# Designs tried in a protein design run: peptides against a protein of PDB entry 6NYY. Part 74

Target 1, 212 residues: chain A of PDB entry 6NYY
Amino acid sequence: KHFEQAIERVIGGLEKKTQVLQPEEKKTVAYHEAGHAVAGWYLEHADPLLKVSIIPRGKGLGYAQYLPKEQYLYTKEQLLDRMCMTLGGRVSEEIFFGRITTGAQDDLRKVTQSAYAQIVQFGMNEKVGQISFDLPRQGDMVLEKPYSEATARLIDDEVRILINDAYKRTVALLTEKKADVEKVALLLLEKEVLDKNDMVELLGPRPFAEKS
Target 2, 212 residues: chain A of PDB entry 6NYY as posed
Amino acid sequence: KHFEQAIERVIGGLEKKTQVLQPEEKKTVAYHQAGHAVAGWYLEHADPLLKVSIIPRGKGLGYAQYLPKEQYLYTKEQLLDRMCMTLGGRVSEEIFFGRITTGAQDDLRKVTQSAYAQIVQFGMNEKVGQISFDLPRQGDMVLEKPYSEATARLIDDEVRILINDAYKRTVALLTEKKADVEKVALLLLEKEVLDKNDMVELLGPRPFAEKS

## One batch from the design tools (peptide; made by RFdiffusion4, then SolubleMPNN)

Design b2_p17_5_s4 (from b2_p17_5, 10 letters changed)
Fold by OpenDDE base, seed 3:
Structure b2_p17_5_s4 (fold): chain B 212 residues (1-212), chain A 17 residues (1-17)
Amino acid sequence: as target 1 above (212 residues)
Amino acid sequence: MSSSTYDKEAFLKEREE
């Protein structure tokens, strides 16, 4: 109890009692978070969902919390599923509202960073090849790229391809599971917070064995 | 713990414009 409250305080900050969101705004957040939750539920290599909330906390209007597996090594497939889960919110907004909000900015940044890391740090792209370059740290003027302009263009193209593939995969998944996204979103609008047990009651057991 | 967060500041800016 005290430890969980301490973790919630560190991660979420203080729940602001002020309803800042209009009903339609809260609906957008609910479907966004439901997209993350459902994508994470049906992707094998996604981290298991612990909690999903549409209660505004600190810098967020909603959030999904996951229990990461204690692993140091990630496969390309694992990284793809993580990208798809991260895109789940944006994809849900597109499927249900036909519009895109700025609320997914942090998700898009994370996906972009992951895609670049896969291609230029981990050598996971066949066209770019087995290369590893340090990504510029935030604030470092990258004066000299260790590769040509042609290689830079190739990297940018392959990053877009990877992100688009993850996006299409997420669209296919959440379109198939559209009714499940709606169930989660509607229950979020009612309860504001869902846990793993709520998800099991709505969707059934997660189809992947939790590798402890 | 990993978290996804719907960006409040980005959302609120879009509403005010």
Scores: peptide ipSAE 0.207, ipTM 0.766, DockQ to the pose 0.810
Fold by OpenDDE base, seed 2:
Structure b2_p17_5_s4 (fold): chain B 212 residues (1-212), chain A 17 residues (1-17)
Amino acid sequence: as target 1 above (212 residues)
Amino acid sequence: MSSSTYDKEAFLKEREE
């Protein structure tokens, strides 16, 4: 209890109960978070879901919390599934509402950062090759890129391809699991917070054994 | 802990536009 509350404070800040979301806004958030939850449930290399919430907190309108594996080395497949899980919210919005919101900005940032890291830091792209460059940190002076403009364009193109592939994979998954996304979203609208047990009751056991 | 957060500020900006 105290540890969860401490983590919740670090991630979400103090619950500002005061801004009542409009019903349609709350619905959007519920389907967004349901998209993350369901994508994480059916992707092998996604982190196990701990909690999903549509209770607005200082930094967010909703959140999904996952237990990260203490893993220092990630495969390309693992990074792809993590990207797909991160896109789950945006994809759910598209599937259910035919529109996207700005609420997915943090997710898109994370996906973009992951894609660039895979290509320019980890050398995981065949066209770009086995290169490793430090990504500029926020606030670092735009140091001259250690690669040509042609290489920069290639990187940008391959990043876009990788993100689009992850997006398409997520669309395929959540389209297949559309009914499950809806079940989770509807239960979120009722309970506002779901845990792993709620997900098991709704969806059945996660198809991938949690490597404890 | 990896958390996805639905960005409140980004969402509110879209509502005000």
Scores: peptide ipSAE 0.217, ipTM 0.771, DockQ to the pose 0.804
Fold by OpenDDE base, seed 4:
Structure b2_p17_5_s4 (fold): chain B 212 residues (1-212), chain A 17 residues (1-17)
Amino acid sequence: as target 1 above (212 residues)
Amino acid sequence: MSSSTYDKEAFLKEREE
């Protein structure tokens, strides 16, 4: 009862500010962005959250901004955590609504690009091996692929495995932290914008030392 | 800064279908 009334007040407060989104749509965006924020908070190799917003800007209905680590070299583990953080929005939608939206398209594109780069450019897959091929750029004539059709199938299979592993890891994390995702989403619905300090107040200090 | 964005056009298209 009290929890439902708090949700209703938060949703009703949103109707006055954002004429573009219905309350349920804005709720979807809030939980999506909360998924990113919480995944980034509890993944060691994720970039620290700077800001999360459900105020529509440009091409986005919501966004999360991160401070990138000043590093030139990425480990496989670091890339996996970044993939999990990127999947956090989609996974949150699945956990809370039992449905997915098209709003995660850019996240899925980024995850797909990262997975292909790990396997085809960085040699990070044992089955594919220590290979590095340039991915065809959009508009390059499909020159003969420097690898066989069998290798192409292997790459596609290993990309799917990697993405699925990242997805499962994200599901496990956000299921464990489900209450934290809810807290962040509800606070987003109230404030529309959260910073790092809001996250510390809500979740406690990030469990990983920020590299100074 | 790295940014994740919830795609407005993709979301709105799904609502219209």
Scores: peptide ipSAE 0.215, ipTM 0.766, DockQ to the pose 0.552
Fold by OpenDDE base, seed 5:
Structure b2_p17_5_s4 (fold): chain B 212 residues (1-212), chain A 17 residues (1-17)
Amino acid sequence: as target 1 above (212 residues)
Amino acid sequence: MSSSTYDKEAFLKEREE
């Protein structure tokens, strides 16, 4: 209990009791978080969901918490599934509302960072090749890129392809599981917080064995 | 723990525009 509360405070910040959200806004957040939760449920290499909440905390209107595996090495396939899970909120908004919101900005930033890292740090793109360059840190002087302008353009193109592929994969998944996303979203609107047990009751057991 | 957050500031900016 105390340890979980401490972790929740670190991740979510203090619950703001002020209901800043209108009912329609809260609905948008519920479907967004349901998209993350369902994508994570049906992606093999996604981290197991611990908790999903639509209670505003700190800088977040909603959040999903996952138990990361103590994993230091990631495959390309694992990184793709993590990208898809991260896109789950945005994709859910598109599927259910036919519109996208600015609320997914942090998710898009994470996906963008992951895509660049895969291509320019981990050498995971065949066209760019087995390269590893340090990405400029936020606030570092734009040091001259250690590669040509042609290589820079290739990197940008391949990043876009990778993100679009992850997006399409997520659209396919959440379209197939649309009814499950709706079930989770509706229950979130009722309970405001769901755990793993709530997800099992709604969706059945996660189809992937938890590596204990 | 990995967390995703729905960005409050970004969402509120869209509402004010």
Scores: peptide ipSAE 0.206, ipTM 0.765, DockQ to the pose 0.816

Design b2_p17_6_s1 (from b2_p17_6, 6 letters changed)
Fold by OpenDDE base, seed 2:
Structure b2_p17_6_s1 (fold): chain B 212 residues (1-212), chain A 17 residues (1-17)
Amino acid sequence: as target 1 above (212 residues)
Amino acid sequence: MLTEPFASSIKSLLELL
């Protein structure tokens, strides 16, 4: 309990019990978080879900918490499924409401950062090639790019392709699992917090063995 | 070290600005 609460504080910040969401916003949060949870459940290389919550904490209105594996090396497949899981909230909003919100800004930032890192740091794109450049950190002076403007355009194009592919994959998955997203969202609206056991009861066991 | 606990969160715009 105390350790879980400490992790929750690190991830989400302090509970904002005073933040009253309108019913429509609370519904949006529930479906957003359900999208993350279900995407993570059905993606082989996604980290297993530990907890999903629609209780506002810090700057977050809700969250899905995963147990990351202690690993130093990531495959392209793992990074793709992580991108899809991260897009799950945005995709769920699109599928269920036919509109998107600003709520996915941090998710899109993470996806964008991952896509650029894959292409320009990890050499995971065939068109850009086996290159590795340092990405400017927040606050670094815009140092001259170590590559041409043509390469910059190619990088930008391939980043968009990668993100769009992850988005399409997530749309396909959550469309197939639409009923499961609905079940999770409705149960979140009732319980506000779900754990792994709640997900197993609702969806059945996760199809992929947890690699210990 | 990308070991930050990966949590996806929906955030309030008012708190992000």
Scores: peptide ipSAE 0.212, ipTM 0.760, DockQ to the pose 0.098
Fold by OpenDDE base, seed 1:
Structure b2_p17_6_s1 (fold): chain B 212 residues (1-212), chain A 17 residues (1-17)
Amino acid sequence: as target 1 above (212 residues)
Amino acid sequence: MLTEPFASSIKSLLELL
């Protein structure tokens, strides 16, 4: 209990019980969070879902909480599934509402950062090559780029390709699981908070064995 | 369309971090 509350505070901040979302906004958040939850449920390398909430916290309107794994090494496949899970909210909104909201801004930022890191830090792209560039930290006067303008264009193109691939994968998954996304969203609108047990009751057991 | 590559802008890189 205390540890979960501490993690919730770190991830979501303090519950703003005074911030009443409009019904339509609350619906949008429910489907957004359901998208994350369902994507995480059906992606092998996604972190196990612990909790999903549509209760506004801090600056967030909802959140999905996952079991933190003390993992220091990630495969390209794991990073892709994490990107797909992160895109799950945006994709859900698109599938159900046919519109784009600003609610996915932080998710898109995270996906963009991950894609960039895979290409320029982890050397995971064949076109860019087995290279690793240290990203300048905030406040470092980076006087010169460690790569050419042609390489910069290539990086931008390959980042876009990687994000688009993750997006398409997420669209395919959540389209297949559309009924499950709706079930989760509707239950979120009723309960506001779901845990792993609620997800098991609703969707059945997660199809991937928990690697102990 | 940003006419300049994002990776070419140090400012843009810093904003992603």
Scores: peptide ipSAE 0.029, ipTM 0.604, DockQ to the pose 0.052
Fold by OpenDDE base, seed 3:
Structure b2_p17_6_s1 (fold): chain B 212 residues (1-212), chain A 17 residues (1-17)
Amino acid sequence: as target 1 above (212 residues)
Amino acid sequence: MLTEPFASSIKSLLELL
């Protein structure tokens, strides 16, 4: 109890007891976080879910906490599943509400960053090829791109393709698992916080063994 | 370094310790 609370304080900061969300916004957050949680549950290369919460903490309205595997190397498949999990919130909003919110801004930023990194740093795109360029860091002078404008256009196109493929994969998954997303969202609205055991009780065991 | 959690709502316990 005390150790978990200490970890929660370190991770989440102090519960902002003062931030009262309107019921419709709280519902949106619940379905958004349920989308992340369910996507992570059914994607093989997603990190194991530890906790999902719709209690506002710090700058977040909700969160899903994962236990990352200790790994230094990532496959293209792992990066794709992470992108899908990251898109899970946006996709859930689309499926259940037929509208999207600003809540996915940081998710989309991360997905965009990952897609560019895969193509221009990790050489994971066949059309662009086995290249590796440093992405300009925030605050570095925009150095001239070490590639032509034609290559820049190709990179931009392939980034959009990769993100769109991840999005479509996530839509397919969460559409198939729509009832599970609903169950998680409803239980979140009731309990505000779910752990791994709650997810197992609700959805059954995660179909992928935790690689120890 | 893919050090940032991939989702706005995703927090790594290890990244926060």
Scores: peptide ipSAE 0.094, ipTM 0.655, DockQ to the pose 0.128
Fold by OpenDDE base, seed 5:
Structure b2_p17_6_s1 (fold): chain B 212 residues (1-212), chain A 17 residues (1-17)
Amino acid sequence: as target 1 above (212 residues)
Amino acid sequence: MLTEPFASSIKSLLELL
């Protein structure tokens, strides 16, 4: 709900036509969004791309819109691919510019939240074990954590491992597909908005059957 | 550089969520 609403608010946010990005910033955004788009294209469990845009909307400098799967149950593999897709923007910036920007802050937050949820809510980590704790919600008066300091350290370590694994996977993928990221980024700079058909024309059909 | 998660303090966890 809150994540969907945040996406809807970003997507439905008024086009702030007033934020003229500098050419270099616009280039950075194009490659960032191309990274998301290409990662999503070549990851089996990523949601299908609907639209990618470098037109600023609300607080976002660009966005990729995906068709959410009507799925209530996720595997560890599915969650990993979603993490990789979310890291695609940051990884693209690193590959093409040798630097990272603050533009990936929300992506990193999402990845971090997903990693914690996998470990402490879904019991998906063998070292931490079959545990499920309610993560404190923003505004909840959490008086005490449901785990020891030793468990907290273990959770932190395993979260870092999971995120790093997703990062490395994304680096490998987008390095392999570097030419495809470039094609998408260049077309974004020209058209500012791409859809699924544009992606098919550039990259060929998505290698995974659309779960319609 | 990825933001490193921290679960050792409740406050830090809340800030990440």
Scores: peptide ipSAE 0.026, ipTM 0.585, DockQ to the pose 0.065

Design b2_p17_6_s2 (from b2_p17_6, 7 letters changed)
Fold by OpenDDE base, seed 3:
Structure b2_p17_6_s2 (fold): chain B 212 residues (1-212), chain A 17 residues (1-17)
Amino acid sequence: as target 1 above (212 residues)
Amino acid sequence: MLTRPFSSSQKSLLELL
């Protein structure tokens, strides 16, 4: 009890019990978080889900917690699955509501950062090639890019292609699993918090062995 | 307009690397 509450405070911050969401906003959050949870459940290289919540904490209206693998080397396939999981919330909103919200801003930032890192730091794009440039850190003077404007345009185009491919993959997955997203969203609206056991009860065991 | 993030708990790729 005390240890779990301490972990929840460190990871999620203080519960904002004073922040009452309107029913439609709470529904949007539930389907958004269900999208993340279900995408993570059915993507092999996604981190295992520990907890999903629609209780507002800190700056978030909802969150999903994952157990990170002790992994230092990531493949292109692993990074793609992580991008898809991160897009799961936005994709769920599109599938169920036919509209998108500002709720995915942080997710889109993470996906954008991952896509640029794959192309300009890890050399994972065939058209751009085996390059590695330091991305400007927050607070660094925007030094002149070590590449031409033509290369900059190519990078921007390939980033958009990569993000769009991840988006389409996520749309295909969550469309196939649409009933599972709805089950998770409805149970979130009832319980506000789900754990791994709730997910196993709803969806069955995760189809990927936990790499111990 | 308060842009309220829904999901903030995922570590960024930059935090994992």
Scores: peptide ipSAE 0.073, ipTM 0.638, DockQ to the pose 0.593; fails the geometry check
Fold by OpenDDE base, seed 4:
Structure b2_p17_6_s2 (fold): chain B 212 residues (1-212), chain A 17 residues (1-17)
Amino acid sequence: as target 1 above (212 residues)
Amino acid sequence: MLTRPFSSSQKSLLELL
């Protein structure tokens, strides 16, 4: 209990009990977080869900917390499933509301950064090849790109392809699991916080063995 | 703005490297 609360404070910041969401916003957050939770549940290489909450904390309106893996090496497949899990909120909003909100901005930033890192730093794209360049950091003068404008265009195109593939995979998954997303969202609206046990009660045991 | 707290799942690969 005390240790979990300490981790929650470090990860989530202070609970903003004063931030009252409108009912429609709270519903959007619930379905957004349910999308992440369900995507993480049914993706093999996603981290196991520990907690999902629609209680605003710090700068967030909701969050999903996952068990970190002590892992130093990531495969392309692992990175793809992590991208899909990160897109789960946006995809859930699209499936259930037919509209998208600004709520996924940080998720899209993370997905974009991951996609560029895979292609430009890790050499995980066949068309771009086994190259590794440093990504410009925020505040670095846009020094001349170490590659041609043709290579820049190729990188941008392959990043979009990778993100779109992750998006389509997430759409397929959450469409298949649409009823599960709704169950999680509805229970979130009731309880505001769900743990792993709540997810097991709703969805059954996670279909992938937790690598200890 | 739905800024998620630092869920371990949302750490960009850049933050892991």
Scores: peptide ipSAE 0.034, ipTM 0.679, DockQ to the pose 0.347; fails the geometry check
Fold by OpenDDE base, seed 5:
Structure b2_p17_6_s2 (fold): chain B 212 residues (1-212), chain A 17 residues (1-17)
Amino acid sequence: as target 1 above (212 residues)
Amino acid sequence: MLTRPFSSSQKSLLELL
C-alpha cells in the first residue's frame, strides 16, 4: 500500500479525484490508455505493463505504468517498439473515434525526442550516418548546430520517416488487435484501474516471456 | 481549462539515459 502509493505519486503525481471528467472525455481516456496497454502487451520490446488507470493524477487524465527493465543498451528494434507503445494512445483514438485529441501531446513529445536521439545521438540512421551530437537541453544556449543546414534538413526528414514508420506499425498492430483494445477500454470504464492480472484474464498471457 | 495530456507514459529515453 504505502510503497505502491509512493510509486504512484512519483509516476502519476497526486491523485486528483476532484477532476470530474465528462463521460465522453472519460471514454476517450479509457480508449487512449487501452491503446497504450494493448500495444505494450503485443510488442516484444515494450516494458511489461504493471498498471493502467483512467483515474486522473497530477497533470494526466490517465496513465499506464510499466516495470522498466534495467537496460543500459537499446537496439533500434527496441526503440521502435517503445515508440509504437507510446503512440498507442493516439492510434487508438484515431481507430475508435476518427479524431485525435490533445491527450497525446506528452506521448508525441517523447516519440519526437526518441526519434531525434536515435538519429543524432545514437547514429542509428544510415543516411545521416555514424554521428553523435548532444541535443540542446531546455535552457542551454542554442549553440550553433555543429552541422550544416543541409544536414539539419536531412535529420528532420529522417526523423519524420522514423516517426511515420512507428505510427504505421502501431496502426497495423492496434487494427489487428482492435477487439482487444475495446475489451480493455470497456473494463477500464468499469474498474477504472487494471493490473497485469486483469490483462492476463482479458487477453491471455503476454506472448513474450518476461525477461528476468 | 488547460488541456491536460492524458498519459504519463514511460520515462523518455532521455530520462533513462
Scores: peptide ipSAE 0.026, ipTM 0.632, DockQ to the pose 0.606; fails the geometry check
Fold by OpenDDE base, seed 2:
Order: structure tokens, then sequence, then C-alpha cells
Structure b2_p17_6_s2 (fold): chain B 212 residues (1-212), chain A 17 residues (1-17)
């Protein structure tokens, strides 16, 4: 308990108990976080869900916590499932509300970063090829790209394709599991915090064995 | 056991300005 709260404080910041969300915003957050949770539940290479919360912390309105694998090497399939899980919130908003919010900004940033890394750092795209360039860090002087403008356009196109493929995969998954997303969202609105046991009770056991 | 936050719903950009 105390150690978990300390970790949560380090990761999420202080609970903003004073932040009263409007009921509609709270509903949006619940469905957003439910989208992440359900996507992570049904994606083989997603990290196991530990906790999902709609209690605002730091700059976030809600969060899903996963147990990261001690893994140093990632496959394309693993990175794709992580992208899909990260898109789960945005996709849930689209499915349930027919609208998107700014709530997915950090998720889209992560997905974008992952897509660029796959293409320009890990050589995972056949059209771009077996190349590896360092991505500029936030605050680094944008040095001239070590590749042509034609290559830059190709990279941008392939990044969009990869993200769109992940998005479509997530839409298909969460559409299939729409009832499960709703169950999780409704229970979040009631309890504000769900753990793995709540998810097992609600959805059944996760279909994929947790690699311990 | 490093728990990484995977997703955080961000506040409206309007509240960050």
Amino acid sequence: as target 1 above (212 residues)
Amino acid sequence: MLTRPFSSSQKSLLELL
C-alpha cells in the first residue's frame, strides 16, 4: 500500500482530489481508460494491466498502469500491440462518442515516437530499408537530416501508414470487444479505480499467459 | 518492479495555457 502509493505519486504525481471533472468529462475519461485497459487485455504482446484509474493525478485525468516486462529486445509485433494499446483510449472515444478529445495527446506522441523509431532507428520498414538514424531529442539543435528530402517524405508516409494500421487494428479489436469496454467504463465510473482482479471478474482471465 | 504509466489522459490544452 504505502510503497504502491509512493510509486503512483512518482509516476502520476499527486492526486488532485480537488479537481472536479464535469460528469461528461469523467465519462469520457472512463471510456478512454477502459479502451486502454481492454486493448491491453486482448493484445498478446501488451503488458499486463495492474491498475486503471479515473482519479486525476498530476497532469493526467486518468491512467492505466501496466507491469512492464524486463525486455530489452522488441519485435515488430510487440511494438504494434503496444501502439494499439496506446491508441485504445482514442479509439474508445471514437467508438462510443463519435468524437475525439485532446485527452489522447500523450498517447499520440508516444505512438508517433514509436513509429518513427521503428522506421528510422530500428530499420523495421521495407521501403525505407535497413537504416538507423538518431532522432533529435527534445531540445537538440535540429541538425540537418542525414537523408534527402525524398527519404524524409518516404519516412513520413510510412509512419502514417504504420500508425493508421495500428489504429485500424485497434478499431477492429475494440469494436469486437465493445461490450467489454462499456463494462469496464461503467465500473470505473462507480469505483474510480480498478485492479487486475476487478478486470478478471468483469472480463474473465486474460487470454494470454503472463510471462513471469 | 518498475511500473510504467502506459497512458495518461491529458488535460485540455486550454487548462495548460
Scores: peptide ipSAE 0.040, ipTM 0.623, DockQ to the pose 0.099

Design b2_p17_6_s3 (from b2_p17_6, 6 letters changed)
Fold by OpenDDE base, seed 2:
Structure b2_p17_6_s3 (fold): chain B 212 residues (1-212), chain A 17 residues (1-17)
Amino acid sequence: as target 1 above (212 residues)
Amino acid sequence: MLTQPFSTSQKSLLELL
């Protein structure tokens, strides 16, 4: 308990018990977080879910927490599933509400960063080729790109393709699992916090073995 | 080894301003 709370505080910040969301906003958060949770449950290379919460913390209205694998090397497939999991919230909002919110900004930032890294740092795109350039960090001086404007356009196009492919994959998955997303969302609205055992009770055991 | 958990979070509009 105390250790978990300490981790939650480090990850999510302090609980904002004073932040009262409107019922419709709370519903949006529940379905958003359910989207992350369910995507992570049914994606082979996603990290195991530890906790999902719709209690506002720090700068977040909700969160899904996963146990990361101790790995230094990632495959293209692993990175794709992580992108899909990260898109799960946005996709859930689209499926259930036919609208998108600003809630997915951090998710989209992470997905965008991952896509660029795959293409320009890890050489994982066939059209761009086996190149590796440093991405500018936030606050770094905008140095001249070590590649032509034509290459920049190609990179941008391939990033969009990769993100769109991940998005479509996530839409397909969460559409198939729509009833599961709803079950998780409804239980979140009741309990505000779910753990792995709650997810097993709702969805059955995760179909992929947790790599210890 | 402190397993740093991966989290996805939703931001409020107020925090985006």
Scores: peptide ipSAE 0.024, ipTM 0.607, DockQ to the pose 0.090
Fold by OpenDDE base, seed 3:
Structure b2_p17_6_s3 (fold): chain B 212 residues (1-212), chain A 17 residues (1-17)
Amino acid sequence: as target 1 above (212 residues)
Amino acid sequence: MLTQPFSTSQKSLLELL
């Protein structure tokens, strides 16, 4: 109990018990977080879900917590599944509400950053090739890019393609699992917090063995 | 004061970045 509460405070910040969401906003958060949870459940290379919550904490209205694998090397497939899981909230909003919200801003930032890193740091794109450039850090003078404007346009195009592919993959997955997203969202609206056991009871065991 | 819209999700995903 005390240890779990300490971890929750470190990861999520203080619980904002005074922040009352409107019912429609709380519903949007529940389906958004359910999208993340279900995407992570059915993607092989996603990290195992530990907890999902629609209780506002820190700067978030909800969160999904995962157990990271102890790994130092990431495959292109692993990075794609992480992108899909990260897009799960936005995709869920689109599938269930036919509208998108600002709730995915941080998710889109992470996806964008991952896509650029894959192409310009990890050399994971065939058209751009086996290149590795340092991305400008926040606060560094935007040094002239070590590549031409033509290469910059190519990078931007391939980033959009990669993100769009991840988005389409996530749409396909969450459309197939639409009933599961609904079940998770409804249970979140009831309990506000779900753990791994709640997910197993609701969806069955995760189809991928946790790599010990 | 317009409450800045909070991000819907804060994930403990290891920032690979």
Scores: peptide ipSAE 0.100, ipTM 0.613, DockQ to the pose 0.297
Fold by OpenDDE base, seed 1:
Structure b2_p17_6_s3 (fold): chain B 212 residues (1-212), chain A 17 residues (1-17)
Amino acid sequence: as target 1 above (212 residues)
Amino acid sequence: MLTQPFSTSQKSLLELL
């Protein structure tokens, strides 16, 4: 309890009880967060879900909280599942509302950063090859790229391919699990906060054994 | 974790960058 609250404060900030969303926005947030939660539930390499909330905190309107693993090495497959989980909110909005919102901005930023890192830092793309370059940090003078404009275009194309593949995988998953996303979203609208036990009651046990 | 001001979702995922 106290440790979880401390983690919530670090990750989400303080609850903004004064921030009242319109019912339609609250519904959008609920389905968005349900998309993350369900994607994380059914992806093998996703981190275990601890909590999902549609109570505004800090700069967010909702969040999904996962148990961080002490993992220092990531496989390409693990990074893909993490990308899919991160896209779960955007995909849920598309499936249920036929429209997308600005709500996925931070998710898309994270997915974009992960895709670039996989291709230009981790050498995980066959077309670009076994290369590793430092990505410019926000505010760094863009030093001359150590590669040609043709290579830059190739990197950009392969990033789009990787993100689109993750997106399609997430669409397939959440379409298959559409009823589960709806169950989670509806319960979020009622309780505002769900834990792992609520998810087990709704969806059954997570199909992947938690590696202790 | 630099949360974008208009983001609906915050995640505890370790930022790779």
Scores: peptide ipSAE 0.102, ipTM 0.626, DockQ to the pose 0.240
Fold by OpenDDE base, seed 5:
Structure b2_p17_6_s3 (fold): chain B 212 residues (1-212), chain A 17 residues (1-17)
Amino acid sequence: as target 1 above (212 residues)
Amino acid sequence: MLTQPFSTSQKSLLELL
């Protein structure tokens, strides 16, 4: 109890017990979080799901908690699966509601940051090449970009391609697993919180061996 | 009312590095 609450505070912030979501908003959150959960379940390189909640905490209306792997090196494939999992909420909303909400803003930010890092820090794009530039941190003086405007445009284009590919992959996955997303969302609306065991009962064992 | 993001998805790779 106390340890779980401490972890929940670190990850989600304080429970906003006073934040009453309208039933339709609560439904949107449930399907959004179910999208993350199911994407993470069926993506090999996603971190193992620990908990999914639609109880508002801190700045979030819901959250999915994952067990981070002690991993220092990432492949392109691993980074792609992480991007897809991060897009799972947005994609679920599109599949089930045919609309986009502001709920995915933080997810889109993370995906964008990952895509830029892959291209300009890790040299993972063939067109841009084997380059590594420091991304300006918030508050750093925007020093002149160490590359031309043409290179900047190329980077932006390749970032969009990478994100779009991740998005399409996520759409394909969650469309295939649409029934599973709905099962998770409905159970979230009932229980408000799901753990790994609930997911195993609902979806079966995760198809990937947990790297011990 | 700042529309709060729904999900605290996985930590940014930048936060992990």
Scores: peptide ipSAE 0.015, ipTM 0.551, DockQ to the pose 0.579

